# Peptides against a protein of PDB entry 6RGO, part 94

Target 1, 392 residues: chain A of PDB entry 6RGO
Amino acid sequence: MALKLLGFNQDATCFSVISSNKGVTIYNCDPFGKCFELEKSTSNDEELDFLVEMLFSTSLIAVVDKTIGASKRKKLKIVNTKRKATICELTFPHEIMDVIMNRKIICVVLKSDQIFVYDISCMKLLRTIDVRGEKLKSTSKFRNSEAVGDIGVRVSLSTDNNSILCYSSYSKSDKENAPLNDIVVFDALKCIQINVLPAVHQSNIVCIACSPDGMLMATASEKGTIIRVFKTIDTENDEPILVNEFRRGSRPSRISEMKFNHDNTLLACVGESDTIHIFALPVTTTEADANEDDTLQQSSHSLSSSINGLQYISKGLANRFGKIIVSKIPTQSQQRHVAYIKIPENAKYRIGFPKDTTNTIHICGEDGNYLVYSIPRNEVGPCTLVKSNTFD

## One batch from the design tools (peptide; aimed at target 1 N80 K82)

Design b2_p28_6_s2 (made by RFdiffusion4, then SolubleMPNN; from b2_p28_6, 12 letters changed)
Fold by OpenDDE base, seed 4:
Structure b2_p28_6_s2 (fold): chain B 392 residues (1-392), chain A 28 residues (1-28)
Amino acid sequence: as target 1 above (392 residues)
Amino acid sequence: VTFSKFDEKEYQELLKEAEEELKKYEEE
């Protein structure tokens, strides 16, 4: 059967899939099994498309029927999975492109480049962000929506209660075809813009990940060759702090998803390539006061690569047009993956990090595989398969 | 944006159940 992956929930305790014959199925990861099924309403041989966003492992889900020809592509449904009942139905002026949530906030992304921010406690609209409307105020001509193809606003939300929303925005270039290469950091609870990271890539941003605590953000462009990690809130001399620049590869390949682990020590990426890449983030050694004493010589060769914090002060090379371009970290300082998983060519995979096991990654494939891998701690190499399950 | 369906009582019951589920998961 043709499977289409929707993804993991926030803590990788569940994942959702579309089966062409059945509709939407949600699986528990442990114990592995079906927890919810939403039957297709139509007997049509139309390719099913859905958005499903879960509130962790709870009975609350958001569902959008995106099936082509369906008038439902503008409808968000809040469903109680235990009761199999639609509790809330919202109709938007435009097609829904994405839905993200945490314990406090639901964000709905439209094809109009609008983000609707809701308080989950009462489904009240807190803010409408018009990513296009902000560009009009900045003198830059809009991209015609037709020329954008798959390029839309990308969003990521922190899974904590701080509710840090990162989204892609149009650069303030007078070019008609200004790229979606700026990032805005937004406090979704207070409804305030915290930070703006200008021109973080040369091309449109196609993938964003916010850390669970909202303190870090990863970005990838259409090229997918370089991943950049920034601080979200902190700035140095009103300039964005680039924490890391990772090289995924030399050849262009689309990144579809990125995730941080729970403690911000790892960043994983997946996409059109045969490889899931896992990168180590620099542990900010909080100088815990090294009290003196105990001698235990356990030669854990922590590859404390003393990457001397070359604070590459991203001296924004103001190009001749006064635009801050994030200074490229020298190609010699670009870190590669510390771990990897090989996946079948042309198989779409999704990734998730469980909360309790920082060195474990969950993956699922359109090939019907749910796989749990252990990430190597002290060596650069392949991840070890720990558990496997199949689903139809 | 328009609500075509919103049962406030059923929604508050769903949220309460979800909050109780989330709380248990934080205590384990």
Scores: peptide ipSAE 0.527, ipTM 0.921, DockQ to the pose 0.881
OpenDDE base, seeds 1, 2, 3, 5: peptide ipSAE 0.521, 0.522, 0.519, 0.522; ipTM 0.920, 0.919, 0.918, 0.920

Design b2_p28_6_s3 (made by RFdiffusion4, then SolubleMPNN; from b2_p28_6, 11 letters changed)
Fold by OpenDDE base, seed 5:
Structure b2_p28_6_s3 (fold): chain B 392 residues (1-392), chain A 28 residues (1-28)
Amino acid sequence: as target 1 above (392 residues)
Amino acid sequence: VTFAKFDEEAYKELLKEAEEELKEYEEK
């Protein structure tokens, strides 16, 4: 049977899949097992497509039936999984491309490049963000809808209550085909734009991850060779703070998902390659704990992460084309992965970090494998398989 | 955007159940 992965929930306690015969299935990770099934409404051998967003491990889920039928693709359903009942049904003017939530906010992304922000407590609309409307009245030639299937607004939401929303926006370049290479940072609760990170890649952004606390953001372009990590809120001299630049690989490969672990010490990425990459982030030690003088000369081979603070060289020639040139880290100073997992090249995988175990990663594949790996702390190398389960 | 269905009482109950489940998970 063909499986299609939908992904993990916010804390990697559950994951969702589409089975061609059964419809949507949600699995619990520990104890491993089916916790919810949504049967397909049609007997047809049509390729099933769904969006499913879970509110953690709760009975609240958002579901979009993306199967053939223009009316279904515009409908968001809020479902009580315990009651197997649709409680709320919202109809949008355009196809739903993505749905993300936390404990406070639901964001609905449309094919029109609109983001609808809802208060989860009452399903009240707080804001409509029009990512195209911020472009000048330049030709609203809908990118011919057929060929551009994969280039749209990308979003990520912090899993905490601060509800920091990061989304891709169009660069202000007068080019008809301006790339989606800007990032907007938005307080989804207050409905305020906090920051704008212009031209964070040379091409369209295809993957964004917000940290659980909303303080960090990772970005990848359609090339998927370089991952950049930025601070979301803080700026230096009105310029975005680049914390890290990671090299995933030398060959172009699409990144489908990135995740931070719960304490912002690790960033994982997965995509079309045979390898999940895990990168270490610098731990910002707050100054307070530096006082205990315990002289243990453990020969920490300091992997001298030369934090070459790449100043954005804003060459101060404000020529009318405000191209912020992202300073490119020299290829020799680009950080590589600290850990990796080998996966089948032909299987799509999804990743999640559990809350309670910062050195553990959950992965699941369209091959029907759910795997738990331990991440090495003190060495660069492969992750160790701890648990394996299969699903159908 | 149009509400085709919204059971406000059942939605308040679903949220209450979800908040209780989330609290029980944070206390473990």
Scores: peptide ipSAE 0.560, ipTM 0.934, DockQ to the pose 0.895
OpenDDE base, seeds 1, 2, 3, 4: peptide ipSAE 0.546, 0.539, 0.537, 0.554; ipTM 0.932, 0.929, 0.929, 0.933

Design b2_p28_6_s4 (made by RFdiffusion4, then SolubleMPNN; from b2_p28_6, 13 letters changed)
Fold by OpenDDE base, seed 1:
Structure b2_p28_6_s4 (fold): chain B 392 residues (1-392), chain A 28 residues (1-28)
Amino acid sequence: as target 1 above (392 residues)
Amino acid sequence: VSFSKFDEKEYEELLKEAEKELEEYEKK
C-alpha cells in the first residue's frame, strides 16, 4: 500500500499517515496502536492528499482534504475524533498549504502567501499576514503567481503558550526574483512582529523549525547543506544572533523537516538524504550562574590535539553576512556531538522528540516503520534502535 | 474567509475535553 506521512504531533505522542486504501490514520506511539481513522469520503482511485494537525494527543484535530476539487483544498475542518464529527468548517479564498497549531493558536498558510492566525479558543481571526503585501510595499512590481513553483511561505510555531511564529518572507531586494530568504518572528498572540532576520540564506528557505519555547529557530535553504540556528527574539546591536551553523553534508539535498528537542539541546533534520542528522546545541548558560568564582586552576595542559576534521563553522560567513553577529562561540564548545540514523534510500521519514526523554527520538517512514532511537550524548556516532513497530 | 459550519457549543465542549486530556497527560 502507498503510505504518505503527515508527521508527528507537537510532543511526538502520536503520528498521522495517509493510507491509499483507508484514508487518514492516527497512531499512538506508546502504547503503539491505531487511535483514530478518518475513512475515505470517495471511492475514486485518486491519490489521497491531506493536511492533519493534531492538538497534541487530544480529540481535537484540524483536517484539510487536498485530494479532490479546488473547493475542498480551501476548507479547514476542526474534527472531534471521539465523536467522529466536524465541529467547525472554514473556507479560505485560496488553497491551504499548511496548518500548524498549539494550545492557543491555529495558523493557516495559503497558496497566496497569506497566513491566517486564529485564536483556538473561539476560532476568531486575530491577524491576516500578507507576506506578498509586505514585498509589494517594498517593491512595486507584482510577480505573476505562476512562477512560484514548489516555493511558498514556510512557517513554524512554538509548542508553548508564547506562540512564537517564525515564517519565511521575501527579501527587500529590488530584483524581480527576490527569494523567500528573510525570516519574520511574530508574536501570534499579541499579533506583533518581534524581529526580522534578513537574508539568512542565499536561496529560498524551504524548512524552518521553532524551538518549543520559541527562543531558537533553525533554517535551511533549497541547498540543504547548511543549517543555521538563530535566536528569535534577542538581537545584538539590532542585528540577528547566529547561535549555530551546522553542515548536514556537502551534496545538495532537500531538508523536509527539522525539530528541536524539548530542552533545546538537540536539533534533528530529515529529508531526501539516507541519513537523519542530530546536532548537539550548546547549553545556553544564562549569565546568572557566572558569579560562582570556582577558581579551580585546572592546569592548561595544551592538548593541541589537531582535531582537523569537522570545522562546522565556515570562517567565510563573516564577510558576506556582514550583519550576522556570530557570537564568540568558545573554541572548546566546538566539539558538537553529531548523532545519525540511517534510513532507507527514497523513503520519506518524519521526526519527533518526546517530552519526557530528551535523549530519545521518534521516527516514522512511508515504508511503514515506526522506530524509537536512543541518541548518544557523549560521542559522535549512530543512534541505537530501542523500539520498532510496523503500520499499514 | 467564511464559516460553513460552526457549532459554538460543540466547539467549547471539544476544547474543554482537549484541555482536560492535556492536563491528564501532563500528570503522568
Scores: peptide ipSAE 0.553, ipTM 0.940, DockQ to the pose 0.909
OpenDDE base, seeds 2, 3, 4, 5: peptide ipSAE 0.542, 0.545, 0.551, 0.320; ipTM 0.936, 0.937, 0.939, 0.866

Design b2_p28_7_s1 (made by RFdiffusion4, then SolubleMPNN; its pose is not in this set)
Fold by OpenDDE base, seed 4:
Structure b2_p28_7_s1 (fold): chain B 392 residues (1-392), chain A 28 residues (1-28)
Amino acid sequence: as target 1 above (392 residues)
Amino acid sequence: SELEKEKKEEEEEDKEFEEFLKKLEELA
């Protein structure tokens, strides 16, 4: 059967899939099993396309039917899964590209590069962010909207109540085809722009992850060779703070998803490659008061690589051709993965980190595998398979 | 523990949210 993965919920307790024969199915991870099913409305062998975002383990889901006709692709349904009832339906001026939520906020991303921010508690519109309109105000040149290939606005939302929204924006370059290589950090509750990270990559950003607490953000470009991690709110001398630069690989490969674990110690990435990569973030050792007490010498080789804060000098040396050269972060600062999972080539996988177990990762594949892996902490190596289930 | 406190706060928030969803459905 053709499966299409929708992904995990925020705490990786559930994942959603589209089955061509059944429609949308939500699976519980532990105990493993179906918890909700949305049957296909049509008997036609049309390729099913849906967006489904689940709010944690609650009965709330957001659903967009993208299968049939331009009108349905503009409708967001909020559904109670326990009652099998539609709570409300919102209609947008353009096709819905993405939906993300936490306990406070729903963000709806449109094909128009607009982000609609809602208070979940009343479905009231708090803000419309017009990413194209912001560009048009910054650049005197109207973009002909026609060359919008697969390059849309990307978003990520913190899972906490602070509701930090990170989104990709167009660079202020006078070029008609300016890349989506800026990041805006936005307080979704207060509707205030907190920070702007200019030109974080040389090409369009295709993947963003916000940490659960909203304090960190990971970014990847179309090349997918380098992942950058920034502080979201904090700045140093009004410049963005680059915390880490990770090298996934030497060959270009699209990253489809990234996730932080719940304690901000790990970043995972998945995409078109045969490998899920897991990177260690430097634990900022809060100075725990070194009170004396004696005992157990467990040699946690804390890879306390004191990465002295590489000031990302955003002073793009304009080369002779007006290209913002993102200052080449010395290749010596680029870290590799600490752990990995091998996956089938060309299989689409999704990733999630469970809240209770910071050393485990949940993955699911369009091959019908749900897998739980243990992440090694003391060595660089493969993750260990702990649990496996199949779905159809 | 702080983790048990966070779990209880999350379980309370999830209950309040499910009660809120019930109220929204009664208003629709």
Scores: peptide ipSAE 0.283, ipTM 0.780, DockQ to the pose 0.280
OpenDDE base, seeds 1, 2, 3, 5: peptide ipSAE 0.263, 0.281, 0.252, 0.276; ipTM 0.760, 0.775, 0.764, 0.776

Design b2_p28_7_s2 (made by RFdiffusion4, then SolubleMPNN; its pose is not in this set)
Fold by OpenDDE base, seed 5:
Structure b2_p28_7_s2 (fold): chain B 392 residues (1-392), chain A 28 residues (1-28)
Amino acid sequence: as target 1 above (392 residues)
Amino acid sequence: SMEKEKKKEEEEEEKKFKEWLEELEKKA
């Protein structure tokens, strides 16, 4: 049976899948088992497609039936899984492309490149963000790019209550084909734009991850060879702070998902490659503990190559239109993974970090495998399989 | 001290959120 992975929830306690026969199934990770099932409404042999966003391990889910012919692609259902009841139904003017939530906010991304921001507590609309802006309303050439996997607006939301929303935006190029290579950082609660990171890649951004606390953001382009990590809020001389640049690989490969762990020490990425990559982030030493004199000379050659010198060398040639272009970091300063997991070729995998174990990663595959790996601390190498389960 | 206070605040917020979800469940 064809499984389609929908992903993990915010804390990797559950994951959701589409089964062609059953519809949507939610699995609990520990103890492993089915916790919810939503039956398909159609008897047709049509390929089932759904958006399902979970709210942690709660009874609340957001569901969009994306199935062809279902006429429901514009409808968001808020469902109570315990009662199997629809709490709320919202209808949008355009097809829903993505739904993300935390304990405060639901964001709904439309095919029109609009983001609708709701207060989850009352389902009140707080803001409509128009990512195209006024200039692009006239070029209503919907890219009928059935062929190029619809490069729409990408979004990520912090899992904390601060509700930092990161989204891809069109660069200020007067070109009809402006890439989605800017990032906007938005306070979804206050409905205020906090920051704009211009031209973080040369091509469209296809993957974004916000850290749980909203302080970091990872980005990947269509090439998927380089991952960039930025501070979301902080700026240096009104310029974006690039924390890290990671090299996933030399070959182009689409990244489908990235996740930070709960303490912002690790970033994982997965996609079309046979490898999940895990990168170490620099530990932000909070200045407070610098006073304890403990001279423990433990000569752990931690490969903390202090990348002191990644000043964002904005040799932005301010072309006459004020475009800042992220300079290519020298290939010598690009970090590789510290850990990896090999996955089957052609199997889609999703990733999640559990809250309680910072060195553990959960993965699930369209091959029906749910796997728990331990991440090595002291060595660059493969992750160790700790637990495995199968699902159908 | 601060980590315990932050953890307690997260637990209280998570409790309030569960209580709110249970209230939404009652109104639906």
Scores: peptide ipSAE 0.154, ipTM 0.719, DockQ to the pose 0.522
OpenDDE base, seeds 1, 2, 3, 4: peptide ipSAE 0.126, 0.098, 0.106, 0.135; ipTM 0.692, 0.668, 0.679, 0.693

Design b2_p28_7_s3 (made by RFdiffusion4, then SolubleMPNN; its pose is not in this set)
Fold by OpenDDE base, seed 3:
Structure b2_p28_7_s3 (fold): chain B 392 residues (1-392), chain A 28 residues (1-28)
Amino acid sequence: as target 1 above (392 residues)
Amino acid sequence: SKKEKEKKEEEEEEERFKKFLEKLDELS
């Protein structure tokens, strides 16, 4: 049967799949098994397409049926899985491209490059973000939304209550074809823009991950060769906003998903390549109470010395020289993976980090495999398979 | 400690959210 992966929930306790014969199925990871099923509304052999976002291990899911007709693709259903009832239905002016949520916020991304931010508790609209709207004031040419191919706005939301929203935005370049290579950091609760990171890549951003606490974000471009990790908030210290640059590979390959683990020590990426890459992040020791005794000699190779070259020049000068030359960080600062998983070249995989085990990763494939891997801590190498299950 | 307070606030938010879902169950 053809499977399509929708992905893991926020804590990797469940994952969602589309089965061509059944519709949407949600699986529980432990104990492994089906926990919910949405039957297909149509008897036709039409290729099923859905968005499903599950809110942790709760009875709340957001569903968009994309299978048939422009009308359904504009409808968001909030469903109670326990009652099998629709709680709320929202209709949008444009096709829904993505839905993300946490305990406070639902964000709905439209094909129009609009982000609708809702309070989940009452489904009240808090903000409409028009990612094109800042450009429309300068150039009257409506880019026909049809000619903007597979490159839409990308979003990621913190899984915590801080509700930090990171999204891709259009660069201020006077070129008719400005890339989606800026990142906006947005407080979704307060409805305030926190930061704007201009030109974080040379090409469009195709993947974003926010850390669970919203303190970090990872970005990848269409090239997928370099992953950059940024602080979302400027710290009072003159610390560079760019904290890491990782090399996934030398060959271009699209990254489809990235995730941080729950303690911000690991970043995983998956995509069109035969390899899931896992990168180690420097532990930002907040100087909270270092009680002396647990001198675990983690050889913190002080990455402090090599990042000195990226002087992000303070607030004032960025306005005049719109060429933030992302100074080519010397190739010497590009870290490789610390761990990896080999996957079938033709199978799409999704990734998730469980909350309780920081050195464990959950993966699932369109090949019908659900796999749990242990991540090596002290050596660079392959992850160890701990558990495997199959689904249909 | 600060961590114990943050953990307690998280548990209280999770309980509030559970009660919200239970009410959504009652209304549907």
Scores: peptide ipSAE 0.130, ipTM 0.711, DockQ to the pose 0.654
OpenDDE base, seeds 1, 2, 4, 5: peptide ipSAE 0.097, 0.111, 0.102, 0.081; ipTM 0.655, 0.687, 0.679, 0.640

Design b2_p28_7_s4 (made by RFdiffusion4, then SolubleMPNN; its pose is not in this set)
Fold by OpenDDE base, seed 4:
Structure b2_p28_7_s4 (fold): chain B 392 residues (1-392), chain A 28 residues (1-28)
Amino acid sequence: as target 1 above (392 residues)
Amino acid sequence: MEEEKRKEEEEKEEEELKKFLEELEKKA
């Protein structure tokens, strides 16, 4: 049976899958088991396609049926899983490509490169962001509609109530085929643009992750060899702050998903490669608690020695000519993974970080495996399998 | 019949998207 993964919820307490024979199933992670099923409405042997986004461990899900007819691909259903009832149905002008949410906001991404921002409490439209229309103010030429390949706008939303939205935008370059290689940071509640990170990669951004607190953002291009981590809000001399540059691999490979853990100490990535990579982030000591006691010195020493080389390279060479404005961290200072998980080749996996255990990662595969790994703290190496379950 | 109707809906969606993009270009 073909399984298709929809992914984990924001706190990795649940994950969603499509089963060709059953429809959508939501699994609880602990205790492991089915918590919701959305039955297949049609007897047709059509390949099932859905978007399902769950609001944490709540009974609220957003559902888009992409299986049958263009008209359904334009419909967002808000469903109460406990009542098995549609609360709200919204129809959009174009196909829904992505849906993300937190406790405050729902963002709906369309094939038109529009982002619809809603207040979740009343489903009121707060803003329509037109990513193409933003480019038009600077450049007259679109990509030919025929070349609207698999590269759409990418989005990520903070899981906190601050509701920091990061999205990919078109470069201001006069080139007809301007890449989606800018990032906009947006306050989704206030509907205000906070920051713009120009030309963060040479090619289109295909993956974005916002930290749970919205203070960090990770980006990857279609090459997937380098992951960059930026501050979202903070700037230095009006220039973007590059916190980290990680090397996933030497071979090009698409990254499908990235996630921060809840304390911003780890970044995981998964995609078309046989390896989930986990990177260590520097602990941002907020300067505030510098006053209290000296005593717990000993155990932190081993990881600190590799982190001391992360000079915030604020040297934005403002290359006016559409060159990467982001100061390249020297390739020698590109950090490798601190941990990894080997996964089957050609198996699609999704990742999640549970809230209560910062050194644990949840993964699930289209091979029907749900796996919990412990991340090593003091050594570079493989993660240790802690729990395993199967699903169908 | 259903597959033909699906193709017509997909073509219509592609035309609606194309018209939307052309209207954006005219507003620039």
Scores: peptide ipSAE 0.225, ipTM 0.799, DockQ to the pose 0.013
OpenDDE base, seeds 1, 2, 3, 5: peptide ipSAE 0.018, 0.026, 0.027, 0.091; ipTM 0.496, 0.554, 0.598, 0.677

Design b2_p28_8 (made by RFdiffusion4)
Pose (drawn by RFdiffusion4):
Structure b2_p28_8 (pose): chain A 327 residues (1-135, 151-284, 335-392), chain P 28 residues (1-28)
Amino acid sequence: MALKLLGFNQDATCFSVISSNKGVTIYNCDPFGKCFELEKSTSNDEELDFLVEMLFSTSLIAVVDKTIGASKRKKLKIVNTKRKATICELTFPHEIMDVIMNRKIICVVLKSDQIFVYDISCMKLLRTIDVRGEKIGVRVSLSTDNNSILCYSSYSKSDKENAPLNDIVVFDALKCIQINVLPAVHQSNIVCIACSPDGMLMATASEKGTIIRVFKTIDTENDEPILVNEFRRGSRPSRISEMKFNHDNTLLACVGESDTIHIFALPVTQRHVAYIKIPENAKYRIGFPKDTTNTIHICGEDGNYLVYSIPRNEVGPCTLVKSNTFD
Amino acid sequence: EELTFEEPPEFELTEEQKEELEELLEEE
């Protein structure tokens, strides 16, 4: 089958790719190379490694499952790339759905909507967050820098009226203090959530409305959350998969089950800005590094890696600059 | 009826694991 289940780095330095053949490879961007290659851990052809989230550019990797079910739901391994050794093997009572890391805090998301927060220096569990214990699935996002700030979707106070709903809660994982609770920002479920690297901004994706809403995160007034801007969906409602924020928080990338990738600018310093054509029934992931604000890195399941440029003052499409092919 | 929820077991790192983890966090 195709080389599916791409994962993208925080710092846009490299990306994680599960080659359907054997193991998982991690490439670099500049210069492009085979950075890390995981050996054989397979027994059938279509069984897939699912979840890999990494540090910036380091040897520290978070790896989850190999087998379809033998050791998948209840595993987390911490591996050094230079020596291929497992350090700490944590076990969890449910199935892992997503893992997000940063320099200070490691988050593990379970299928039962439990979020385990760890101080990464000693792996002490800071707090267990029973989201489904209070009231598709929960989508969680996190800031990259320090003062790492956690964002998760929570159910509303209409559990009696109906089973599924999605509001937003802002949480400071550094001090384990809940900062702001946002109301039902959508009339539908929440599909994907992106938080700014500095933790000041947040994006939301609806399944039905397909309109991205941006709220201030922490400095927002206590009385009411502050809405920043909204972005035109285009000609057709489409499901959104992954969104990213620029380092200066002037740009927002959007990708999904669509023909095109949309680029939204920010009035921090309207409907559409830059659009990148994309093959229809193939899936891609997004990133952009810290070095420049004009370059956008693109990861594709077709086997191609592309680097596009952004037009500052023109509403035109992006210009391709550099490309390379996968394995 | 209500759903039940459990926590993960407690885990501690050895001295060697601490040293290796510190080295990894010091990398650039």

Design b2_p28_8_s1 (made by RFdiffusion4, then SolubleMPNN; from b2_p28_8, 13 letters changed)
Fold by OpenDDE base, seed 5:
Structure b2_p28_8_s1 (fold): chain B 392 residues (1-392), chain A 28 residues (1-28)
Amino acid sequence: as target 1 above (392 residues)
Amino acid sequence: SKPVFFDPPPFELSEEQQKELQELLSEK
């Protein structure tokens, strides 16, 4: 049967899939098994497409039927999985492109480049963010609405209650085809813009991951060769702080998903390549506990890649030109993965980090494999397969 | 023509819907 992966929940305790014959299925990871199914409402051999956002292991899911020809592409359903009932249905003016939530906030991304931010506890609209409208205030030229190909606004939300929303925005460049290469950091609860990271890549941002605590953000462009990690809130001299720059590969390849582990020590990425890459982040030692005199000279040849800060190169003397983030890290000195998983070529995989085991990663494939891997900590190498299950 | 972004229609939960939603948000 053709499977389509929707992804893991926030803590990798569940994952969701679309089965062509059944509809949406949710699997529990441990114990492994099917925990929920949404039956296909249509007898037609139409390719099923859904958005399903889970809220941890709760019985709350958000569902959008994106099936071609469906009038439902503008409808968000909030569903109780225990009752198999719709609690409420919201209708939007435009097609829903993405839905993301935590225990406080649900964000709905529309094809219009609008983000609707709701208080999940009462479904009250807190803010409408118009990513295109902000650009139109700077540039009088409409992008032709027809060229909204596969490059829309990308979002990521912290899984904590602070509800830090990171979204891609249009560069302030006077070009009709300004890329979605700026990032806005937004407090979704207070409805305040916290930070703006201009031109974090040269091309459109296609993948964003916020850390669980909202303090870090990873970004990848349509090239998918470089991943950048930034602080979300903190700035140095009103400039964004680049924490890490990772090289996934030399060849362009789309990154479909990135995730931080729960302690911000690892970043994983997956996409169109035959390899899941796992990168180590510098441990922010809080200076407080440095009093233990444990003289273990572990000659960890951690290549302390000097955190070479961002340079903004202004292309031209006029204050109207958006700053471009230029890496100070030479291409040869860019950090590589610390661990990897080989996956079948052309198989779509999704990734998740379990909360309780920060050195473990969950993966699932459209090939029907659910796999648990142990991540090596002491050496660069392959992950070790710990558990394997199959689903259909 | 300016794209007329329509606000979503005003949406209000019933007390029962809000209660059910809050019960689910309280799950672990």
Scores: peptide ipSAE 0.549, ipTM 0.854, DockQ to the pose 0.804
OpenDDE base, seeds 1, 2, 3, 4: peptide ipSAE 0.525, 0.528, 0.531, 0.539; ipTM 0.840, 0.835, 0.831, 0.847

